# Ledger of designs, part 88: peptides against a protein of PDB entry 2YKT

Target 1, 231 residues: chain A of PDB entry 2YKT
Amino acid sequence: SRSEEMHRLTENVYKTIMEQFNPSLRNFIAMGKNYEKALAGVTYAAKGYFDALVKMGELASESQGSKELGDVLFQMAEVHRQIQNQLEEMLKSFHNELLTQLEQKVELDSRYLSAALKKYQTEQRSKGDALDKCQAELKKLRKKSQGSKNPQKYSDKELQYIDAISNKQGELENYVSDGYKTALTEERRRFCFLVEKQCAVAKNSAAYHSKGKELLAQKLPLWQQACADPS

## One batch from the design tools (peptide; made by RFdiffusion4, then SolubleMPNN)

Design b2_p10_5_s1 (from b2_p10_5, 3 letters changed)
Fold by OpenDDE base, seed 5:
Structure b2_p10_5_s1 (fold): chain B 231 residues (1-231), chain A 10 residues (1-10)
Amino acid sequence: as target 1 above (231 residues)
Amino acid sequence: EPEPENPWAP
Protein backbone atom coordinates (compact mmCIF):
# COMPACT_ATOMS: atom_id res chain seq x y z
CA SER B 1 0.00 0.00 0.00
CA ARG B 2 1.00 3.68 -0.34
CA SER B 3 1.22 4.01 3.46
CA GLU B 4 3.42 0.91 3.76
CA GLU B 5 5.79 2.16 1.06
CA MET B 6 6.05 5.59 2.67
CA HIS B 7 6.60 3.92 6.06
CA ARG B 8 9.54 1.96 4.62
CA LEU B 9 10.96 5.14 3.08
CA THR B 10 10.70 6.92 6.45
CA GLU B 11 12.51 4.13 8.29
CA ASN B 12 15.19 4.07 5.57
CA VAL B 13 15.89 7.80 6.04
CA TYR B 14 16.46 7.29 9.79
CA LYS B 15 18.59 4.20 9.12
CA THR B 16 20.68 6.10 6.54
CA ILE B 17 21.38 8.88 9.06
CA MET B 18 22.30 6.42 11.82
CA GLU B 19 24.26 3.90 9.74
CA GLN B 20 25.84 6.10 7.03
CA PHE B 21 25.80 9.80 7.94
CA ASN B 22 26.82 9.62 11.62
CA PRO B 23 29.75 7.18 11.13
CA SER B 24 30.93 9.24 8.13
CA LEU B 25 30.67 12.43 10.18
CA ARG B 26 32.75 10.87 12.98
CA ASN B 27 35.38 10.00 10.38
CA PHE B 28 35.19 13.56 8.99
CA ILE B 29 35.79 14.97 12.50
CA ALA B 30 38.75 12.61 12.99
CA MET B 31 40.25 13.68 9.64
CA GLY B 32 39.67 17.32 10.63
CA LYS B 33 41.59 16.80 13.88
CA ASN B 34 44.45 15.23 11.92
CA TYR B 35 44.47 18.17 9.48
CA GLU B 36 44.50 20.65 12.39
CA LYS B 37 47.44 18.82 13.97
CA ALA B 38 49.37 18.86 10.70
CA LEU B 39 48.79 22.61 10.24
CA ALA B 40 49.91 23.23 13.83
CA GLY B 41 53.03 21.27 12.95
CA VAL B 42 53.60 23.52 9.91
CA THR B 43 53.28 26.60 12.11
CA TYR B 44 55.86 25.24 14.54
CA ALA B 45 58.29 24.28 11.76
CA ALA B 46 57.85 27.71 10.13
CA LYS B 47 58.76 29.42 13.42
CA GLY B 48 62.09 27.60 13.46
CA TYR B 49 62.82 28.59 9.85
CA PHE B 50 62.01 32.28 10.33
CA ASP B 51 63.84 32.44 13.68
CA ALA B 52 66.87 31.24 11.73
CA LEU B 53 66.19 33.97 9.14
CA VAL B 54 66.19 36.57 11.95
CA LYS B 55 69.63 35.33 12.96
CA MET B 56 70.84 35.89 9.39
CA GLY B 57 69.38 39.41 9.61
CA GLU B 58 71.30 40.04 12.84
CA LEU B 59 74.55 39.03 11.13
CA ALA B 60 73.80 41.37 8.20
CA SER B 61 73.11 44.24 10.63
CA GLU B 62 76.51 43.65 12.27
CA SER B 63 78.32 43.75 8.91
CA GLN B 64 79.93 46.93 7.55
CA GLY B 65 78.64 46.56 4.00
CA SER B 66 75.22 44.85 4.39
CA LYS B 67 73.46 46.67 7.29
CA GLU B 68 70.42 47.65 5.22
CA LEU B 69 69.90 44.01 4.18
CA GLY B 70 69.54 43.14 7.87
CA ASP B 71 66.38 45.28 8.02
CA VAL B 72 65.02 43.55 4.91
CA LEU B 73 65.55 40.10 6.46
CA PHE B 74 63.85 41.26 9.69
CA GLN B 75 60.88 42.56 7.69
CA MET B 76 60.61 39.22 5.87
CA ALA B 77 60.51 37.36 9.19
CA GLU B 78 57.98 39.81 10.69
CA VAL B 79 55.60 39.52 7.72
CA HIS B 80 55.77 35.75 8.06
CA ARG B 81 55.04 36.02 11.81
CA GLN B 82 51.91 38.02 11.01
CA ILE B 83 50.82 35.43 8.43
CA GLN B 84 51.37 32.60 10.95
CA ASN B 85 49.36 34.46 13.60
CA GLN B 86 46.46 34.60 11.14
CA LEU B 87 46.82 30.87 10.52
CA GLU B 88 46.71 30.16 14.26
CA GLU B 89 43.53 32.20 14.59
CA MET B 90 41.99 30.29 11.70
CA LEU B 91 42.93 26.97 13.37
CA LYS B 92 41.33 28.03 16.66
CA SER B 93 38.16 28.90 14.81
CA PHE B 94 38.32 25.62 12.89
CA HIS B 95 38.58 23.68 16.17
CA ASN B 96 36.04 25.61 18.25
CA GLU B 97 33.40 26.44 15.63
CA LEU B 98 33.50 23.32 13.47
CA LEU B 99 35.09 20.27 15.10
CA THR B 100 33.87 20.73 18.69
CA GLN B 101 30.31 21.51 17.62
CA LEU B 102 30.13 18.57 15.22
CA GLU B 103 31.60 16.23 17.84
CA GLN B 104 29.01 17.27 20.44
CA LYS B 105 26.14 16.83 17.98
CA VAL B 106 27.20 13.44 16.60
CA GLU B 107 27.70 11.96 20.10
CA LEU B 108 24.15 12.90 21.13
CA ASP B 109 22.50 12.04 17.82
CA SER B 110 22.45 8.23 18.17
CA ARG B 111 20.24 8.43 21.26
CA TYR B 112 17.99 11.06 19.73
CA LEU B 113 17.49 9.21 16.42
CA SER B 114 16.82 5.89 18.16
CA ALA B 115 14.16 7.49 20.34
CA ALA B 116 12.62 9.42 17.41
CA LEU B 117 12.45 6.31 15.22
CA LYS B 118 10.99 4.23 18.08
CA LYS B 119 8.33 6.88 18.78
CA TYR B 120 7.39 7.00 15.09
CA GLN B 121 7.27 3.18 14.82
CA THR B 122 5.14 2.86 17.97
CA GLU B 123 2.57 5.40 16.81
CA GLN B 124 2.54 4.05 13.23
CA ARG B 125 1.92 0.52 14.56
CA SER B 126 -0.79 1.75 16.93
CA LYS B 127 -2.66 3.46 14.07
CA GLY B 128 -2.13 0.44 11.80
CA ASP B 129 -3.43 -2.00 14.44
CA ALA B 130 -6.50 0.16 15.06
CA LEU B 131 -7.22 0.18 11.30
CA ASP B 132 -6.75 -3.60 11.04
CA LYS B 133 -9.12 -4.13 13.96
CA CYS B 134 -11.85 -2.03 12.32
CA GLN B 135 -11.38 -3.89 9.02
CA ALA B 136 -11.64 -7.23 10.82
CA GLU B 137 -14.80 -6.16 12.65
CA LEU B 138 -16.38 -5.01 9.36
CA LYS B 139 -15.56 -8.39 7.81
CA LYS B 140 -17.19 -10.20 10.77
CA LEU B 141 -20.26 -7.96 10.53
CA ARG B 142 -20.65 -8.67 6.79
CA LYS B 143 -20.49 -12.43 7.46
CA LYS B 144 -23.22 -12.11 10.10
CA SER B 145 -25.35 -9.99 7.76
CA GLN B 146 -25.13 -12.56 4.93
CA GLY B 147 -26.38 -15.30 7.28
CA SER B 148 -29.18 -13.19 8.77
CA LYS B 149 -32.89 -13.23 7.89
CA ASN B 150 -32.88 -9.41 8.32
CA PRO B 151 -29.73 -7.91 6.70
CA GLN B 152 -31.06 -4.34 7.10
CA LYS B 153 -30.51 -4.61 10.87
CA TYR B 154 -26.73 -4.41 10.26
CA SER B 155 -26.70 -1.64 7.60
CA ASP B 156 -26.14 1.25 10.03
CA LYS B 157 -23.28 -0.54 11.79
CA GLU B 158 -21.70 -1.39 8.43
CA LEU B 159 -21.76 2.29 7.43
CA GLN B 160 -20.20 3.24 10.79
CA TYR B 161 -17.33 0.79 10.27
CA ILE B 162 -16.79 1.98 6.67
CA ASP B 163 -16.56 5.57 7.90
CA ALA B 164 -14.25 4.57 10.77
CA ILE B 165 -11.97 2.67 8.34
CA SER B 166 -11.86 5.64 5.95
CA ASN B 167 -10.97 8.03 8.79
CA LYS B 168 -8.32 5.71 10.27
CA GLN B 169 -6.82 5.11 6.80
CA GLY B 170 -6.60 8.87 6.24
CA GLU B 171 -5.05 9.42 9.69
CA LEU B 172 -2.46 6.69 9.06
CA GLU B 173 -1.56 8.09 5.62
CA ASN B 174 -1.23 11.62 6.99
CA TYR B 175 0.86 10.45 9.95
CA VAL B 176 3.25 8.46 7.74
CA SER B 177 3.47 11.34 5.23
CA ASP B 178 4.31 13.81 8.01
CA GLY B 179 6.79 11.32 9.43
CA TYR B 180 8.55 11.09 6.06
CA LYS B 181 8.71 14.90 5.70
CA THR B 182 10.10 15.15 9.25
CA ALA B 183 12.75 12.51 8.55
CA LEU B 184 13.83 14.26 5.32
CA THR B 185 13.98 17.57 7.19
CA GLU B 186 16.21 15.99 9.85
CA GLU B 187 18.54 14.64 7.16
CA ARG B 188 18.66 17.98 5.33
CA ARG B 189 19.30 19.90 8.57
CA ARG B 190 22.43 17.83 9.21
CA PHE B 191 23.83 18.46 5.72
CA CYS B 192 22.89 22.15 5.84
CA PHE B 193 24.70 22.56 9.16
CA LEU B 194 27.80 20.95 7.69
CA VAL B 195 27.64 23.21 4.59
CA GLU B 196 27.16 26.35 6.70
CA LYS B 197 30.07 25.51 8.99
CA GLN B 198 32.29 24.70 6.01
CA CYS B 199 31.35 28.09 4.53
CA ALA B 200 32.57 29.73 7.75
CA VAL B 201 35.84 27.79 7.49
CA ALA B 202 36.18 28.83 3.84
CA LYS B 203 35.66 32.51 4.75
CA ASN B 204 38.30 32.31 7.48
CA SER B 205 40.69 30.58 5.07
CA ALA B 206 40.05 33.24 2.41
CA ALA B 207 40.79 35.98 4.96
CA TYR B 208 44.05 34.27 5.91
CA HIS B 209 45.15 33.96 2.27
CA SER B 210 44.08 37.53 1.43
CA LYS B 211 45.99 39.01 4.37
CA GLY B 212 49.11 37.06 3.45
CA LYS B 213 48.86 38.15 -0.19
CA GLU B 214 48.38 41.80 0.78
CA LEU B 215 51.32 41.87 3.19
CA LEU B 216 53.66 40.19 0.71
CA ALA B 217 52.48 42.34 -2.22
CA GLN B 218 53.19 45.49 -0.20
CA LYS B 219 56.73 44.51 0.84
CA LEU B 220 58.03 42.34 -2.01
CA PRO B 221 58.91 45.25 -4.38
CA LEU B 222 60.95 46.87 -1.60
CA TRP B 223 62.79 43.65 -0.83
CA GLN B 224 63.53 43.03 -4.54
CA GLN B 225 65.21 46.44 -4.83
CA ALA B 226 67.38 46.05 -1.72
CA CYS B 227 70.35 44.55 -3.62
CA ALA B 228 70.15 46.89 -6.66
CA ASP B 229 71.55 49.94 -4.78
CA PRO B 230 74.98 49.08 -3.44
CA SER B 231 75.24 51.79 -0.70
CA GLU A 1 12.93 8.87 30.58
CA PRO A 2 12.53 12.33 29.09
CA GLU A 3 12.81 12.27 25.30
CA PRO A 4 16.34 13.26 24.29
CA GLU A 5 16.59 16.70 22.69
CA ASN A 6 17.48 17.00 19.02
CA PRO A 7 21.17 17.98 18.95
CA TRP A 8 20.68 19.48 15.45
CA ALA A 9 17.69 21.65 16.37
CA PRO A 10 18.25 25.37 15.72
Scores: peptide ipSAE 0.425, ipTM 0.914, DockQ to the pose 0.883
Fold by OpenDDE base, seed 1:
Structure b2_p10_5_s1 (fold): chain B 231 residues (1-231), chain A 10 residues (1-10)
Amino acid sequence: as target 1 above (231 residues)
Amino acid sequence: EPEPENPWAP
């Protein structure tokens, strides 16, 4: 029946969220944590490299013929420090606004979805069983009427059962239809949340890249001229 | 038991 097909579709949406979306989201969070760790590792390694560059700048500043190049090397290290600070801010946002929130939601979702599906199934079954019972009673009544010497005695009861079946069928169809819409809304809400949080990550990433580009564009011409002017 | 809250509710 149409109601049975739509019921199967509804259950499949909940099953897809529980068995495919949530495990995939857990993996996504794990991959995000790995990516965060790798970027933190880059930040740490960069600190060592630019600290060593500062040491080269100190040596230039102590020289007789290369003092001005010491200042250039210090400026290079400072600009890179500012770029790394911007990366750290982006990573903090990535952790706090995306990963932590997704982790909290996915851990709670199994209990919620199980309860929601169970509630739907219980009510759907209750309405289905009530319909089946009414149909069975009508069938029994018709059998009694066919064997009776006075079939007209059962006519009013037959009409009452027909009306009750029609009403219960309509109620079941509406309930299953609403259940399907609710399930699709739950699925969409999860994807929308992911998209919205990824948009925030993308904005923060764009800010990081913009800041780095601006700082380097400002200083690079000055650094390129430093060797052309022999003091 | 109280129905669990929807973790994805706005």
Scores: peptide ipSAE 0.419, ipTM 0.911, DockQ to the pose 0.874
Fold by OpenDDE base, seed 2:
Structure b2_p10_5_s1 (fold): chain B 231 residues (1-231), chain A 10 residues (1-10)
Amino acid sequence: as target 1 above (231 residues)
Amino acid sequence: EPEPENPWAP
């Protein structure tokens, strides 16, 4: 029936969230944590490299013929430090605004979805059983009427059951339809949240890239000419 | 038991 098909669709939405979305989201979070760790590793490795560059700058500053190049090397290291600070801010946002929030939600969602599905199933079954009972009683009444010498005695009661069946059928269809819409809304909400949080991360990432571009655009021409200038 | 809260609710 239409109601049975829609019921199956409703259950499938909840099942898809629980068995496909949530596990995939957990994996996404895990991959995000791995990505964060890798970027933190880049930060650490870069620090060592640019600390070594500072040492080269110190040596240049101590030289008689390359003192000004010491300042250039220090500037290079400083620009990197500023870029790295922006990266750290981006990573903090990535962790706090995306990963942590998703992790909290996904861990709580199993209990919620199980309860929501159970509630839906219980009420759907209750309405279905009530409908089936009325249909069975009507069938029983019709059998009695057919065997009776006075079928008209049961006419009013037959009409009452017909009306009750119609009402219960409509109620069941509406309930299942609303259940399906609710389930789809729950699914969409999860994807929307992910998109929104990714947008926030993207904005922070853009700020990191912009800062790097600006700093390098400002300084790179100066650094490129440094060796052409006499000491 | 109280119904669990929807973790994805606004």
Scores: peptide ipSAE 0.430, ipTM 0.914, DockQ to the pose 0.881
Fold by OpenDDE base, seed 3:
Structure b2_p10_5_s1 (fold): chain B 231 residues (1-231), chain A 10 residues (1-10)
Amino acid sequence: as target 1 above (231 residues)
Amino acid sequence: EPEPENPWAP
């Protein structure tokens, strides 16, 4: 029947969220934590490299003929420090605004979905059983009428059962239809949240890249000229 | 037991 088909579709949506979406989201969070760790590792490794560059700048500053190049090397290290600070701010936001929130939601979702599905199944079954009972009673009444010397005495009761069956069928169909819409809305809400949080991450990432580009664009012409100028 | 809250609700 139409109601049975829609019921199966509804259960399949909940099943897909529990068995496909949530495990995939857990993996996404794990990959996000790995990515965060790798970027933090880059920041740490970069610190060592640019600290060594500062040491080269110190040696230039101590020289007789290369003092001004010491300042250039110090500026290069300082610009890098500012870029790395911006990256750390982005990573903090990435952790707090995306990973932590997703982890909390996915952990709680199994309990919620199980309860929601159980509630839906219980009410769907209750309405289905009530419909089946009315249909069975109508069949019994018709058999009794066929065996009776006065079938007309059952006509009003037959009409009452027909009306009750029609109403219960409509109620069941509406309930299952609403259940399906609710399940699809739950699925969509999860994807929408992910998209919105990824947009925030993308905005923060863009700010990091923009800041780096601006700082380097400002200083690079000066650094490129430094070796051409006599000391 | 009270119904669990929807963790994805606004």
Scores: peptide ipSAE 0.426, ipTM 0.913, DockQ to the pose 0.878

Design b2_p10_5_s2 (from b2_p10_5 with D6N K9A)
Fold by OpenDDE base, seed 1:
Structure b2_p10_5_s2 (fold): chain B 231 residues (1-231), chain A 10 residues (1-10)
Amino acid sequence: as target 1 above (231 residues)
Amino acid sequence: EPFPENPWAP
């Protein structure tokens, strides 16, 4: 029946969230943590590299013929320090605004979805059983009427059961339809949340890249001419 | 037992 088909669709939405979306989201979070860790590793490694560059700048500053190049090397290291600071801020946001929130939600969602599905199933079954009972009673009444010497005795009750069946069928169809819409809304809400949080990540990433580009564009012409200038 | 809260609710 139409209601049975829609019921199956509703259950499949909940099952898809529980069995496909949530496990995939857990994996997404895990991959995000790995990515965060790798970028933190880049920041640490960069610190060592530019600290070593500062040491080269110190040596230039101590020389008689290359003093001005010492300042250039210090500036290079400082600009890269600022770029790395921007990366750290991006990573902090990535962790706090995306990963932590998703982790909290996905850990709680199994219990919620199980309860929501069970509630839907219980009520759907209750309405279905009530309909089936009315249909069975009507069938029983019709059998009695066919075997009776006075079939007209059962005519009013037959009409009452027909009306009850029609009403219960409508109620069941409406309930299942609403259940399906609710399930689809739950699914969409999860994807929308992910999209919204990824937009925040994208904005933070854009800020990181913009800051780096700005800082380097400002200083690079100065650094490029340093060796051509008289000592 | 209270019905669990929806983690994804607005």
Scores: peptide ipSAE 0.501, ipTM 0.942, DockQ to the pose 0.908
Fold by OpenDDE base, seed 5:
Structure b2_p10_5_s2 (fold): chain B 231 residues (1-231), chain A 10 residues (1-10)
Amino acid sequence: as target 1 above (231 residues)
Amino acid sequence: EPFPENPWAP
């Protein structure tokens, strides 16, 4: 029946969230933590490289013929420091606003979804059983009426059961339909949250890249001219 | 046992 098919679809949505989405989200969080750790590693390695560049700048500043190039090397290291600070801020946001929030939600979701599915199943079965009972009683009444010398005696009761069955059928269909819409909404909410949080990450990443581009674009022409200028 | 809160609720 239509209600039975919609019931199966509803259960499948909940099962898909529990068995596919949540495990995949846990993996996504784990991969995110790995990515964060790798970027932190890049930050540390970059510090060593640019600290070494500062040392080269110090040597240039101590020379008689290359003093101005020392300032250029220091500026290069300073611009990198500013870019790296932006990266660290982005990583902090990535951890606190994306990974931590997703982790908290996914850890609690198994318990919630199990309870929600069970509640739906219990109520669906209750309504289904009540419908089946009315249908069975109508069938019994019809058998009694066919064997009776006075079938008219049962006509009013038959009409009452027909009306009750119609009402219970409609109620069951509406409940299952609403259940399906609710389940789809729950699924969509999870994906929408992920999309929205990824948009925030993308904006932070764009800001990091833009700041880096701006700082380098401002200084690069000066640095490129440094060797052409007389000392 | 109380019904658990939806962790994805707005």
Scores: peptide ipSAE 0.508, ipTM 0.943, DockQ to the pose 0.913
Fold by OpenDDE base, seed 2:
Structure b2_p10_5_s2 (fold): chain B 231 residues (1-231), chain A 10 residues (1-10)
Amino acid sequence: as target 1 above (231 residues)
Amino acid sequence: EPFPENPWAP
């Protein structure tokens, strides 16, 4: 029946969220944490490299013939520091605005979805059972009427059951339909949240890349000519 | 038991 099919669809949405979306989201979070860790590792390694570059700049500054190149090397290290600060901000946002929030939600969602599905199933079954009961009673009444010498005695009651069945059928269909819409809304909300938070991360990432581009665009020409300029 | 809150609710 239409109601049975829609009921199955509704349950499948909840099951898909529970069995596909949530586990995939947990994996996404785990991969995000791994990505964050890797970027933190890059940060650490870069610090060592540019600290060593500063040391080279110090040596240049102490030389008689390369003093100005010391300033260039210091500038290179400083630009890196500024770029790194932007990266750290991006990582902080990535952690706090995306990973942490998703982790909190996904861990709580199992309980919520189980309860929501159970509530839906209980009410759906209750309405279905009530409908079945009315149908059974009508069938029983019709059998009794068929064997009676006065079938008209049962006519009013038959009409009452017919009306009740119609109403209960409509109620069941509406309930299942609403349940399906609700389930789809729940699914969509989860994806929308992910998209929205990913957009926030993307904005912060863009800021990091823009800062790097700007700083390097400003300084790179200066650095490129440094060796051509005699002391 | 109270019905759990929707963690994805606005």
Scores: peptide ipSAE 0.509, ipTM 0.943, DockQ to the pose 0.885
Fold by OpenDDE base, seed 3:
Structure b2_p10_5_s2 (fold): chain B 231 residues (1-231), chain A 10 residues (1-10)
Amino acid sequence: as target 1 above (231 residues)
Amino acid sequence: EPFPENPWAP
């Protein structure tokens, strides 16, 4: 029946969230943590490299013929520091605004989805059983009427059961339909949240890239000219 | 126990 098919679809949505979405989201969070760790590693490794560059700048500043190149090397290291600070801010946002929130939600979702599905199933079954009972009673009444010497005495009661069955059938169909819409809304809400948070991450990432580009664009021409200028 | 809160609710 239509109601039975819709019921199966509803249950499948909940199952898909529990068995596909949530495990995939946990993996996504894990991959995000790995990505964060790798970027932190880059920051640490870069610090060592540019600290060594500063040392080269110190040597230049101590020379008689290359003193001005010391300032250039120091500026290169300073620009790097500013870029890395921007990266760290982005990573902080990435962790606090995306990973932490997703982790909290996914850990709580199993309990919620189980309860929601059980509630739906209980009410669906209750309405279905009530409908089946009315249908069975109508069938019994019709058998009595067929065997009776006065079938007309059962006519009003038959009409009452027919009306009750119609109402209960409609109620069941509406309930299952609403259940399906609710389940789809729950699924969509999860994806929408992910999209919105990824947009925030993208915005922060763009800010990092823009800041780096601006700083380097400002200084690079100066650095490129340094060796051509007289000492 | 009470019905659990929806962690994805707005």
Scores: peptide ipSAE 0.505, ipTM 0.942, DockQ to the pose 0.880

Design b2_p10_5_s3 (from b2_p10_5, 3 letters changed)
Fold by OpenDDE base, seed 4:
Structure b2_p10_5_s3 (fold): chain B 231 residues (1-231), chain A 10 residues (1-10)
Amino acid sequence: as target 1 above (231 residues)
Amino acid sequence: EPLPENPWAP
């Protein structure tokens, strides 16, 4: 029946969220944490490299013929520091605004979805069973009427069952339909949240890249000419 | 029994 098909579809949406989406989201979070850790590792390694560059700048500053090159090397390290600060801000946002929030939601969602599905199933079954019972009683009544010498005795009761069946069928269909819409909305909300949060991450990442590009573009021409200038 | 809070609710 139409209601049975829609019921199956509704259950499948909840099952898909529970069995496919949520596990995949947990994996996504795990991969995000790995990515964050790797970026933190890169920033740490970069700090060591540019600290060593500063040391080279100090040596240049102590020389008789290369003092100005010391300043260039210090500027290179300073620009790196500024870029690093921007990256750290991006990573903080990535962690707090995406990973932490998703982790909290996915952890709580198993309990919620199980309860929601169970509630839906219980109510759907209750309505379905009530309908089936009414249909069975009508069939039984019709059988009695067909075997009776006075079928008119059952006419009013038959009409009552027909009306009850019609009403219960309509209620069941509406309930299942609303359930299906609700389930689809729940699924869509999860994907939309992911998209919106990923957009925020992308915006922050763009800001990091833009700032780095601007800083380097400003200084690079000056650094490139440093060795061409007479001592 | 009321449902748990929906973690994805707006």
Scores: peptide ipSAE 0.478, ipTM 0.941, DockQ to the pose 0.769
Fold by OpenDDE base, seed 3:
Structure b2_p10_5_s3 (fold): chain B 231 residues (1-231), chain A 10 residues (1-10)
Amino acid sequence: as target 1 above (231 residues)
Amino acid sequence: EPLPENPWAP
């Protein structure tokens, strides 16, 4: 029946969220944590490299003929520090606004989805059983009428059962249809949340890249000319 | 029993 098919579709949506979406989201969070850790590692390694560059700048500043190149090397290290600070801010946002929130939601979702599906199944079964009962009673009434000397005695009751069956069938169909729409809405909401949070991450990443580009574009011409000018 | 809070509710 149409109602049975739609019921199966509804259950399949919940099943897909629980068995495909949520495990995949957990993996996504894990990969995000790994990515964050790797970027933090880059930050730490970069600090060591540019600290060593500062040391080279100090040596230049102590020289008789290369003092101005010391300032250039210090500026290079300072620009790096500013870029790195921007990266750290981006990573903090990435952790707090994306990973933490997704982790909290996915952990709670198993309990919610199980309860929601169970509630739907219970009510669907209840309505289905009530319909089946009315259909069975109508069949019994028709058998009794066929065996009776006065079939007209049962005509009013037969009409009442037919009306009841029609109403219960309509209620069941509407309930299952609404259930399917609700399930699809739940699925869409999860994807929309992911998209919105990824947009926030993208904005923060863009700010990091823009700041780095601006700082380097401003200073690079100056640094490139430093060796051409005799001290 | 009432449903748990939907963690994805707006």
Scores: peptide ipSAE 0.474, ipTM 0.940, DockQ to the pose 0.793
Fold by OpenDDE base, seed 1:
Structure b2_p10_5_s3 (fold): chain B 231 residues (1-231), chain A 10 residues (1-10)
Amino acid sequence: as target 1 above (231 residues)
Amino acid sequence: EPLPENPWAP
């Protein structure tokens, strides 16, 4: 029936969230944490490299013929420090605005979804059982009427059951339809949240790349001419 | 029994 099919669709939405979305989201969070750790490793390694560059700048500053190149090397290291600071801010956002919030939600969601699905199933079954009961009673009444010497005695009750069945059928269909809409809304809310938080992370990432580009564009021409202009 | 809080609610 239409109601039964819609019921199956509703249950499938909840099952898809529980069995597909949530496990995939857990994996996404795990991969995010791994990515964060790797970027932290890059940050640490980069610090060592540019600290060594500063040491080269110190040596140039102590030389008699390359003193001005020491300043250039220091500027290169400083620009890198600024770029790295921007990356660290992006990583904080990545952790706090995306990973932490998703982790908190996904850990709580199994209990919620199980309860929500159970509530829906209980009410759907209750309405279905009530409908089945009315249909069964009507069938019994019709059998009694056919075997009776006075079928007219049951006519009013028959009409009452017909009306009750019609009303209960409509109520069941509406409930299942609303249940399906609710389930789809729950699914969409989860994806929308993911998209919104990922957009925030993407915005911060764009800011990191923009800042790096600006800083390097400003200084690179000066650094490129440094060897052509001997003291 | 009341439902648990929806973790994805606004």
Scores: peptide ipSAE 0.472, ipTM 0.940, DockQ to the pose 0.773
Fold by OpenDDE base, seed 5:
Structure b2_p10_5_s3 (fold): chain B 231 residues (1-231), chain A 10 residues (1-10)
Amino acid sequence: as target 1 above (231 residues)
Amino acid sequence: EPLPENPWAP
């Protein structure tokens, strides 16, 4: 029946969220944490490299013929520091605004979805059983009427059951329909949240790239000319 | 029994 089909669809939405979306989201979070860790590792390694560059700058500053190149090397290290600071800010946002929030939601969602599905199933079954009961009673009444010498005795009661069945059928269909819409809304909300948070990540990433580009564009010409005019 | 809080509620 239409109601049975829609009921199955409704259950499938909840099952899809529970069995496909949530596990996939957990994996997404795990991959995000791995990515964050890798970037932190890059940051640490880069710090060591540029600290060593600073040491080279110190040596240049102590030289007689390369003193001005010391400042260039220091500037290179400083620009790197600023770029890394911007990256760290991006990573903080990535962690706090995306990963942490998603982790909290996904951990709570199993309990919620199980309860929501159970509630829906219970009410759907209740309405279905009530409908089935009325249909069964009507069938019994009709059998009794066919065997009776006075069938008109049961006519009013038959009409009452017919009306009750019609009403209960409508109620069941409406309930299942609303349930399906609710389930789809729940699914959509989860994806929308992910999209919105990814937009925030994208904005932060853009800021990081922009800042790095700006700093390097400003200084690189100066650095490229440093060896052309020895002091 | 009331449903648990929806973690994705706005």
Scores: peptide ipSAE 0.476, ipTM 0.941, DockQ to the pose 0.775

